# Designs tried in a protein design run: peptides against a protein of PDB entry 3OAK. Part 16

Target 1, 145 residues: chain A of PDB entry 3OAK
Amino acid sequence: DDLEQYLDEKILRLKDEMNIAAQLDIDTLNKRIETGDTSLIAMQKVKLLPKVVSVLSKANLADTILDNNLLQSVRIWLEPLPDGSLPSFEIQKSLFAALNDLPVKTEHLKESGLGRVVIFYTKSKRVEAQLARLAEKLIAEWTRP

## One batch from the design tools (peptide; made by RFdiffusion4, then SolubleMPNN)

Design b1_p10_5_s1 (from b1_p10_5 with E1D)
Fold by OpenDDE base, seed 4:
Structure b1_p10_5_s1 (fold): chain B 145 residues (1-145), chain A 10 residues (1-10)
Amino acid sequence: as target 1 above (145 residues)
Amino acid sequence: DGEYMRELLE
């Protein structure tokens, strides 16, 4: 119906925005590495984060989020950056918190690759302990019988 | 489908 279509379009637009933000940050950091210009700071994901969190937190969008594989973009946002670093503490924390309230199923983990990325956060020595625990909580919820 | 999910994450 009209509402369903509207919600689909909303999520797909956000997905596109997220992907663009991720790529812009990658481009920025690649240029930083290439040129040595330390004034180049990747900020696009951080700028968009409040909108992402807002959408992820809305119960009425859960089905649309999952059906349109927005979690793929979430996965992309969580991937290591060109310089080997991880996304900002705030991005990790906010996304892990938001993911905790989504009814994520096996098929969503498979099609997005999110599961493997989150488990990485449970193992990485570069991840803050607090965030590793959040990642562990997600894995525990997803792997429950 | 916890078994599959566990396998996916392992």
Scores: peptide ipSAE 0.072, ipTM 0.715, DockQ to the pose 0.643; fails the geometry check
Fold by OpenDDE base, seed 5:
Structure b1_p10_5_s1 (fold): chain B 145 residues (1-145), chain A 10 residues (1-10)
Amino acid sequence: as target 1 above (145 residues)
Amino acid sequence: DGEYMRELLE
C-alpha cells in the first residue's frame, strides 16, 4: 500500500529527527558543564516541538505512530538532562496532552519504556503540580480494568 | 491485560 509506506517513512523520519534533537541538547549541556560557557543553550527539542505536536495530533497517524515505536522518542524527550533538570514546561505539557488521545496499549509501553518515565513525573518534586496531575491521568487511563 | 499493565507501571 503506497499510503501506508508513505506514512511509515514520514513517522520514521520524525522519530530520527526527535532522537537527533535530544542528543544535540544533551551535547550542548555537557559542553556547557565542561567549559563553563553559559551562553550555550539547549534549544533543539523546543524548535522541533511544533512539528511533533502536529503529527501526534493527527488521528489518521495513530496506528503508524504506535507501530513504529515513536513513543520511544517521546520517552527520550521526557528524560532528565545532564544537569539533572527536566525538559521545559511546554514540552511536558504538550506531550502529556498528545499522549492522552492515543490508544496506547501494554505492548507499546513495554517497547518504549514510556510507562516508567510517566510514573516518575507523578512522584518527582521537580515537576509542576498541574503536570503531575496530567501524568497521573495517563497512568489512570492505562491501568483501567 | 490490565493487571500486567499495573504491574509494569508500579
Scores: peptide ipSAE 0.069, ipTM 0.712, DockQ to the pose 0.556; fails the geometry check
Fold by OpenDDE base, seed 1:
Structure b1_p10_5_s1 (fold): chain B 145 residues (1-145), chain A 10 residues (1-10)
Amino acid sequence: as target 1 above (145 residues)
Amino acid sequence: DGEYMRELLE
């Protein structure tokens, strides 16, 4: 199926772009720590965020997103940075909102590691209360009988 | 309860 192939390639490209953005930000922050150059700012994920949100919001992409484990890249984006800080408030909020509308199953949570990371956000003292509540909402939905 | 969720989601 031509459409299915196109959608697979689209999601896989985004997955790659997300992973690259995450690594570039990690590299930037590591260099900032090593050199003390406070002008180094990690912005690659923020720049790509609108595209990520757009894709995650498309109902016709849901199966392709889940089948290609794009949630692994979402998990990577939510992980703490080298300096121990968390991704920006906007990244957290946007991703949690987008995840709420996806038909995520247990198998997807396991293969991506997303479940464990979201649980972290329900307990971390570094997370804004508003976002902790969104994370809790996701966990409640994913564990519903 | 938290342990149960971790076992399920990890």
Scores: peptide ipSAE 0.071, ipTM 0.732, DockQ to the pose 0.226
Fold by OpenDDE base, seed 2:
Structure b1_p10_5_s1 (fold): chain B 145 residues (1-145), chain A 10 residues (1-10)
Amino acid sequence: as target 1 above (145 residues)
Amino acid sequence: DGEYMRELLE
């Protein structure tokens, strides 16, 4: 119906915005590495984060989020950056929190690749302990019998 | 089980 179509378009637009933000940050960090200009700071994801969190937190959008594979963009946001660093603490924390409240199923994890990335966070030495615990909690929930 | 699911997700 009209509402369903509206919601689909809303999520797909956000998905596109997230992907663009991720790429712009990658470009910024690559340029920082190439030029040595330490004034270059990747901020596109951080700027968009409040909107992402807002959308992910809305119960009425859960089905639309999952059906449109928005989790693929969430996965992209969680991937390591060109300089070897991870996304900001705030991004990690916010996304893990949001994911905890979504009815994520195995099929969504597979089609997005999110499961594999979150497992990475349980193993990485670069991850803060509290965030590693959040990642472990997600994995535990997703792998429950 | 949990181990099986983890293997699938990796």
Scores: peptide ipSAE 0.066, ipTM 0.712, DockQ to the pose 0.452

Design b1_p10_5_s2 (from b1_p10_5 with E1D E10K)
Fold by OpenDDE base, seed 5:
Structure b1_p10_5_s2 (fold): chain B 145 residues (1-145), chain A 10 residues (1-10)
Amino acid sequence: as target 1 above (145 residues)
Amino acid sequence: DGEYMRELLK
């Protein structure tokens, strides 16, 4: 199927772009710590966020997103940064909202590691209350019998 | 479904 192949390649490219953006931000912050150059700002994920949100919002891409384990890249984007900080408020909010509309199943949670990370966001004192509630909503959905 | 996440929360 030509369409399936096209969508598959599209999602795999985005997955790669997301992973690269995350690593570049990590590298930037590590360099900032090592050099003391406070002008170094990690912005790669923020720059790519609109594209990520656009893709995650498309219902016709849900199966392709889940089948290609894009949720692993979502998990990576949610992980703490080298300085101990968390991703921006906007990244957290956008990703939690997008996850709420995906038909995420146990197999996807296992292969991505996303479940443990979202649980972290319900417990961390560094997370805004509004976002913790969004994380709790996801947990409630994923724990349903 | 849901058992995996329930176990993670224990």
Scores: peptide ipSAE 0.613, ipTM 0.947, DockQ to the pose 0.899
Fold by OpenDDE base, seed 1:
Structure b1_p10_5_s2 (fold): chain B 145 residues (1-145), chain A 10 residues (1-10)
Amino acid sequence: as target 1 above (145 residues)
Amino acid sequence: DGEYMRELLK
């Protein structure tokens, strides 16, 4: 119906925006490495984060979020950057919190690859303890029979 | 559910 179509389009637009933001940050950091210009700072994901969090927190969008594989873009945002660093503390914290309230199922984990990335966050020595615990909480939920 | 993630953790 009209509402479902509107919600699908809304989520697909956000998905595209997230993917673009991630790529722009990757490009910025690659250029920083290539040129040595330390003034180049990747900020596109941080700028978009409030909108992402707002959408992920809406209960009425949960089905649309999951059906359109927005979690793939969430996974992309959580991946290590070209210089080996991880996304900002705020990005990690906000996304893990938002994921905790979504009814994520096995099929969503498979199609997004999110499961493997969250496991990474439970094992990496570069992750803050607080955030590792949030990742562990998600894993516990997703492994429940 | 949960079997997939349990397998990933092995």
Scores: peptide ipSAE 0.612, ipTM 0.947, DockQ to the pose 0.873
Fold by OpenDDE base, seed 2:
Structure b1_p10_5_s2 (fold): chain B 145 residues (1-145), chain A 10 residues (1-10)
Amino acid sequence: as target 1 above (145 residues)
Amino acid sequence: DGEYMRELLK
């Protein structure tokens, strides 16, 4: 119906915005590495984070989020950056919290690749203990029979 | 459910 179509378009637009933000940050950090200009700071994901969190937190959008594979963009946001660093603490924390409240199923994990990335966060020495625990909680939930 | 993730953890 009209509402369903509206919600689909809303999520797809956000998905596009997230992907663009991720790429812009990658470009910024690559340029920082190439030029040595330490004034270059990747902030596109951080700027968009409040909007992402707002959408992910809405229960009425859960099905639309999952059906449109927004989790693929979440996965992209969680991937390591060109300088070897991880996304900001706030990005990690916010996304893990949001993921915890979504009814994520195996099919969503497969189509997004999110499972592998979250496993990475349980193993990485660069991840804060608090966030590693959040990642472990997700894994525990997603491995339940 | 959960088999997929359990397999990934092996």
Scores: peptide ipSAE 0.615, ipTM 0.947, DockQ to the pose 0.901
Fold by OpenDDE base, seed 3:
Structure b1_p10_5_s2 (fold): chain B 145 residues (1-145), chain A 10 residues (1-10)
Amino acid sequence: as target 1 above (145 residues)
Amino acid sequence: DGEYMRELLK
């Protein structure tokens, strides 16, 4: 099917872009730590966030998103950075909101590793209260018998 | 079901 192929390619391209953005930010922060150059700012994920949110919000892309394991890239974006910091407030908020509207199943959690990361956000004392609540809401849904 | 995530929480 031409449409299915187009959608798959679209999601896979986004997945690649997300992974590249994450790695570039990691490289930037690692260099910042190494050199002490405080002018080095990690901005690649933030720049790409609007596109990510746009895609994740489209109901007609849900199956394509889940089938292509885009959630793995979402997990990567949520992981702590080399300096120990967390991704920006906006990234956390946007991704948690988007995840709430996706029909995430156990198989998707297993293949993406997303479950472990979201659990982290419910336990971390550094996470903003409102974001911790969003994470808890996801956990409650995913643990439902 | 939610068994997988419940196990992760233990």
Scores: peptide ipSAE 0.609, ipTM 0.946, DockQ to the pose 0.918

Design b1_p10_6_s1 (from b1_p10_6, 4 letters changed)
Fold by OpenDDE base, seed 5:
Structure b1_p10_6_s1 (fold): chain B 145 residues (1-145), chain A 10 residues (1-10)
Amino acid sequence: as target 1 above (145 residues)
Amino acid sequence: MEELLKEMLE
């Protein structure tokens, strides 16, 4: 199936781009910590965010997203940074919103580790209250019959 | 947390 192959390649490329963006931001922040150079700013995830949101919002990509474990990269984007901070408010909000419309199943949560991370966001004191509520909504959706 | 996830999603 040509379409299926095309969609797989599209998602796998995005997954790679997301992982690279995350690593570049980590490298930037580690160097910032090591050198004290405050001019070093991690912006790779923020720059890529619109593309990520666009893809996650497309209903015709849902199965491809889930089958290729793109949620693993979403999980990576939500993890704490080297300086102990969390991803930007906008990244959190956009990802939680996008996740709300995906038909996420237990198997996807397990293979990606996303369930654990979202639970973290329901409990962490570093998370804004409104985002914690969005995380709670996701957990409720994933655990109801 | 892993056990919590299993309990919630199992």
Scores: peptide ipSAE 0.099, ipTM 0.778, DockQ to the pose 0.178
Fold by OpenDDE base, seed 3:
Structure b1_p10_6_s1 (fold): chain B 145 residues (1-145), chain A 10 residues (1-10)
Amino acid sequence: as target 1 above (145 residues)
Amino acid sequence: MEELLKEMLE
């Protein structure tokens, strides 16, 4: 099917872009740590965020998103950074909101590692209370009988 | 729920 192939390619391209953005931010922050140059700011994920949110919000892409394990890249974007900090408040908020509308199943959580990361956000004292509550809501939804 | 959590964390 031409449409399905097109959608797969679209999501896989985004997945790659997300992974590259994450790595570039990691590289930036590692260099910041090494050099002490505080002018180095990691912004690649933030720049790509609107596109990510747009894709995650489209109902017609849900199956393609889940089937291609885009949630693995979402997990990567939520992981702690080299300086020990977490991704920006906006990234956390936007991703948690987008995840709330996806028909995420247990198998998707396992294959992406997203379950573990979201649980981390429910426990970490470094996470803003508002976002911890959003993470808790996701866990509750995913674990409902 | 416990089984689900276990599966999520494997």
Scores: peptide ipSAE 0.143, ipTM 0.783, DockQ to the pose 0.450; fails the geometry check
Fold by OpenDDE base, seed 1:
Structure b1_p10_6_s1 (fold): chain B 145 residues (1-145), chain A 10 residues (1-10)
Amino acid sequence: as target 1 above (145 residues)
Amino acid sequence: MEELLKEMLE
């Protein structure tokens, strides 16, 4: 129906915006590495984060989020940056919190690659302990019988 | 944990 179509378009647009933000930040950091210009700061994901969190928090969008594989873009946002650093603490915390309330199923983890990335966060020495615990909580929920 | 998830996703 009209509402369903609207929601699909909304989520697909956000997915595109997230992917663009990630790429722009990658480009910025690659340029920083190439030129040595330390004034170059990647901020596109941070700027978009409130919108992402808002969408992920809405129960009425859950099916649309999952059906359109928005979790793929969430996975992309969680991946290490060109300089080997991880996304900001706030991005990690906000995304892990939001994921906890979504009815994520095995098929969604598989099609997005999110499961593998979250496992990384449970084991990486570069991850803050409290965020590793959040990642562990997600894995526990997703692997329940 | 990783092995369990791997099994689940394969």
Scores: peptide ipSAE 0.113, ipTM 0.791, DockQ to the pose 0.244
Fold by OpenDDE base, seed 2:
Structure b1_p10_6_s1 (fold): chain B 145 residues (1-145), chain A 10 residues (1-10)
Amino acid sequence: as target 1 above (145 residues)
Amino acid sequence: MEELLKEMLE
């Protein structure tokens, strides 16, 4: 129906915006590495984060989010950056919090690759203990019998 | 849990 189509398009647009933001930040950090220009700061994901969190927090969008594999873009946002660092503490915390309230199923984890990435966060020594615990909580919830 | 973990990681 009209509403369903509207919601699909909304999520797909956000998915595209997220992917673009991720790539722009990668480009910025690569240029920073190449030029040594420390004034270059990757800000695109941070700028878009409030919108992402807003969408992920809306219960009426849950099915649309999952059906359109928005979690793939969430996974992309959580991947390590060119300098080997992880996305900002705020991005990690906000995304883990948002994921905790979504009815994520195994099929969504597989098609997005998110499960594997979150497992990484439970093991990485670069992750703050607080966030590692959040990642562990997600894994526990997703693997609950 | 082990089986579910395997499923989501493969």
Scores: peptide ipSAE 0.145, ipTM 0.783, DockQ to the pose 0.467

Design b1_p10_6_s2 (from b1_p10_6, 5 letters changed)
Fold by OpenDDE base, seed 4:
Structure b1_p10_6_s2 (fold): chain B 145 residues (1-145), chain A 10 residues (1-10)
Amino acid sequence: as target 1 above (145 residues)
Amino acid sequence: SEELRKWMLE
């Protein structure tokens, strides 16, 4: 119906915006590495984060989020950056919090690759302990009998 | 599930 179509388009637009933001940050950091220009700061994801969080927090968008594989973009946002670092603490925290409230199922994890990335966060030495615990919680919830 | 866990660990 019209509402469903509207919501799909909304989520797909956000998905595109997220992917662009991620790529721009990657490009920025690659250039930073290549040029040594420490004034180059990757902030595109951070700038978009409030919008992402807002969308992810809306219960009425859950099905649309999952059906359109927005979690793939969430996964992309969580991936390690060219300099070996991880996304900002705020990004990690916000996304993990948002994921906790989504009815994520196995099929969504498979089509997005999110599960493997979250597992990474349970093991990485670069992850803050509190976020590693959140990652563990997600894994436990997703893999519970 | 065990299957999901194994998949995640691949």
Scores: peptide ipSAE 0.060, ipTM 0.710, DockQ to the pose 0.783
Fold by OpenDDE base, seed 3:
Structure b1_p10_6_s2 (fold): chain B 145 residues (1-145), chain A 10 residues (1-10)
Amino acid sequence: as target 1 above (145 residues)
Amino acid sequence: SEELRKWMLE
C-alpha cells in the first residue's frame, strides 16, 4: 500500500545516502594519502550517523530495513578505511547497539555480509574492549541454537 | 586494508 511504498522509498534513499557518505569518506582519505594534505578529514559518515541511528531504532521500520538489505550499507560503514583505520568509535558503538535491537536472521547476515564483518571486530586488536564485547554479543545471539 | 575489504566482500 501507500505506507509500505513510502517506507521502502525512505529506506532505499537512506541506503543510497549511506553508500554515498562511505564513498566520499574513502575518496577523502585516498586523496589525503596521495597528497599528504592532513587537513583532509573524512566526516561524511559521522554527519549522517544521527539519521542512521534514528532509522535503525524505529521498531516499525525493522521489516523494511531488513527487506531492503540496509544491513549491507551498515556493513559498508563498518569496513576498514583506505588508511587502514576503522570507522570512528561513535559509529561502531552506535551501529553495534542498534543491531542488538533488530530481529536479524541468518538470511539477512548472508545477503548483507554483516556477519563476517562483525566477526572481524571480535578478532581485531585495535577495537576498544567495550565494542569487542558488543560484537561478541551479536555473534552469540546470531549463532544461538 | 584493500585485501581486508575484499575478504569482507567475498
Scores: peptide ipSAE 0.099, ipTM 0.765, DockQ to the pose 0.164
Fold by OpenDDE base, seed 5:
Structure b1_p10_6_s2 (fold): chain B 145 residues (1-145), chain A 10 residues (1-10)
Amino acid sequence: as target 1 above (145 residues)
Amino acid sequence: SEELRKWMLE
């Protein structure tokens, strides 16, 4: 129906915006490495984060989020950057918190690749202990018998 | 790093 179509378009637009933001940050950091210009700062994901959090927190969007594989873009945002760093503390914290309230199923983890990425965050010594615990909570919930 | 990304995503 009209509402369903509207919600699909809304989520797909956000998905595109997230993917663009991630790529722009990657490009910025690669250019920084190549040129040595230390004034180049990757800020696109941070700028878009409030909008992402707002959408992920809305219960009425859960089905649309999962059906359109927005979790793939969430996974992309959690991937390591060209300089070897991980996304900001705030991005990690906000995304893990938002994921906790979504009815994520096995099929969503497979099609997005999110499962393995979150497992990484439980194992990495570069991740803050607080965030590693949040990741562990997600894994426990997703693998619950 | 690219190697780390590969490990996470494969």
Scores: peptide ipSAE 0.100, ipTM 0.772, DockQ to the pose 0.164
Fold by OpenDDE base, seed 1:
Structure b1_p10_6_s2 (fold): chain B 145 residues (1-145), chain A 10 residues (1-10)
Amino acid sequence: as target 1 above (145 residues)
Amino acid sequence: SEELRKWMLE
């Protein structure tokens, strides 16, 4: 119906915006490495984060989010950056919190690759303890019988 | 970091 189509288009647009933001940040950091220009700062994901969190928090969008594999873009946002660093603390915290309220199923984890990334966050020495615990909570919920 | 990224993308 009309509403369903509207919601699909909304989520797909956000997915595209998220992917673009991630790529722009990667490009910025690659240039920083190549040129040594320490004034280059990747900020595109941080700028878009409030919109992402707003969408992920809406219960009426849950099915649309999962059906359109928005979690793939969430996974991309959580990946290590070219300089070996991880996304900002705020990005990690906000996304883990939002994921906790979504009815994520095994099929969604497989098609997005999100499960593997979250497992990484439970093991990495570079991750803050509180965020590692959030990641562990998610893994426990997703693997519950 | 590149190897780690590759692992996450597999």
Scores: peptide ipSAE 0.102, ipTM 0.768, DockQ to the pose 0.164

Design b1_p10_6_s3 (from b1_p10_6, 5 letters changed)
Fold by OpenDDE base, seed 1:
Structure b1_p10_6_s3 (fold): chain B 145 residues (1-145), chain A 10 residues (1-10)
Amino acid sequence: as target 1 above (145 residues)
Amino acid sequence: MQELLEWMQE
């Protein structure tokens, strides 16, 4: 119906925006590495984060989020950056919190690659302890019998 | 545990 189509288009647009933000930040950091210009700062994901969190928190969007594989873009945002760093603390915290309220199933984890990335966050010594605990909570929920 | 292993191998 009209509402369903509208919601699909809304989520797909956000997915594109997220992917673009991730690529722009990668480009910025690659340029920083190549030129040594420390004034270059990757901020595109941080700027878009409030919108992402707002969408992920809406119960009426849950099915649309999962059906359109928005979790793939969430996975992309959680991946390590070209300089070896991880996304900002705020991005990690906000995304893990939002994921906790979604009815994520195994099929969604596989098609997005999100499962593997969240497992990484439970193991990496570069991750803050409180965020590793949030990742562990997600894994526990997703593997519950 | 099996699902976890599958995710790690992706």
Scores: peptide ipSAE 0.035, ipTM 0.684, DockQ to the pose 0.515
Fold by OpenDDE base, seed 2:
Structure b1_p10_6_s3 (fold): chain B 145 residues (1-145), chain A 10 residues (1-10)
Amino acid sequence: as target 1 above (145 residues)
Amino acid sequence: MQELLEWMQE
């Protein structure tokens, strides 16, 4: 219906915005590496983060989020950056918190690749202990009987 | 564990 179409379009627009933000940050960091210009700072994901968190927190959007594979863009945001660093602490923390409240199923984890990435966060020594615990909590919840 | 392994597959 009209509402469903509106919600689909809303989520698909956000998905596109997230993907663009991720790519722009990658481009910025690659340029920083190439030029040595330490004034170059990747800020696109951080700028968009409040909007992402707002959308992910809406219970009425959960089905639309999952059906449109927005979690693929969440996965992209969690991937390591060109310089080997991880996304900002705030991005990790906010996304893990938001994911905790979504009715994520195995099929969504597989189609998005998010399951693999969150497992990475449970294993990497580059991840702060607090965030590793959040990742572990997600895995435990997703694999519970 | 089985589901976790499935998630690790691409």
Scores: peptide ipSAE 0.033, ipTM 0.678, DockQ to the pose 0.430
Fold by OpenDDE base, seed 3:
Structure b1_p10_6_s3 (fold): chain B 145 residues (1-145), chain A 10 residues (1-10)
Amino acid sequence: as target 1 above (145 residues)
Amino acid sequence: MQELLEWMQE
């Protein structure tokens, strides 16, 4: 119906915005590496983060989020950056927290690749302890018998 | 990055 279509379009627009933000940050950091210009700072994901968190927190959007594979864009935001760094602490914290409240199923993990990335965070020595715990909690919930 | 890439390929 009209509402369902509206919600789908809303989530798909956000998905596109997230992907663009990720690419812009990648481009910025690649240019920083190439030029040595340390004034270049990747901030597009951080700027969009409040909107992402707001959407992920809405229970009435859960089905639309999962059906449109928004988790693929969440995965992209969690991937290492060109300089080898991880996304900001705030991005990690906010996304891991938001993921705890979503009814994520195995099929969503497979189609998004999110499971592999979260496992990566449980193994990385560079991840802050509190964030590693959040990642471990997610894995435990997703692998519960 | 390399470790994640390996995970993505598996």
Scores: peptide ipSAE 0.039, ipTM 0.689, DockQ to the pose 0.184
Fold by OpenDDE base, seed 4:
Structure b1_p10_6_s3 (fold): chain B 145 residues (1-145), chain A 10 residues (1-10)
Amino acid sequence: as target 1 above (145 residues)
Amino acid sequence: MQELLEWMQE
């Protein structure tokens, strides 16, 4: 199936881009910590976010997203940063919203580690209350009978 | 989902 192959390649490319963006932001923040240069701002994920959200929102990509473990990259984007902070509010909000529309199953959570990270967001003191609620909603949906 | 709950507790 040519379309399926095309979609796989599309998602895998995005996955790579997401991973690169995450690493670049980590590198930036590590350098900021090491040098004290406060002008160093991690913006790679934020810059890529619209594309990520666009892809995650497309129904025709859902199976490809899940099958190719794009959620692993989503998990990576949600992980705490070197300075102990969390990803930007916008990243959290947008990703939680996008995740709500995906038919995520247990196997995808296991493969990606996303479940554990989202649980973290329900418990962390650094998470905005409204985002903690979104995380709780996801957990409830994923664990419902 | 018991399996998920157990997994999440690991």
Scores: peptide ipSAE 0.042, ipTM 0.710, DockQ to the pose 0.669

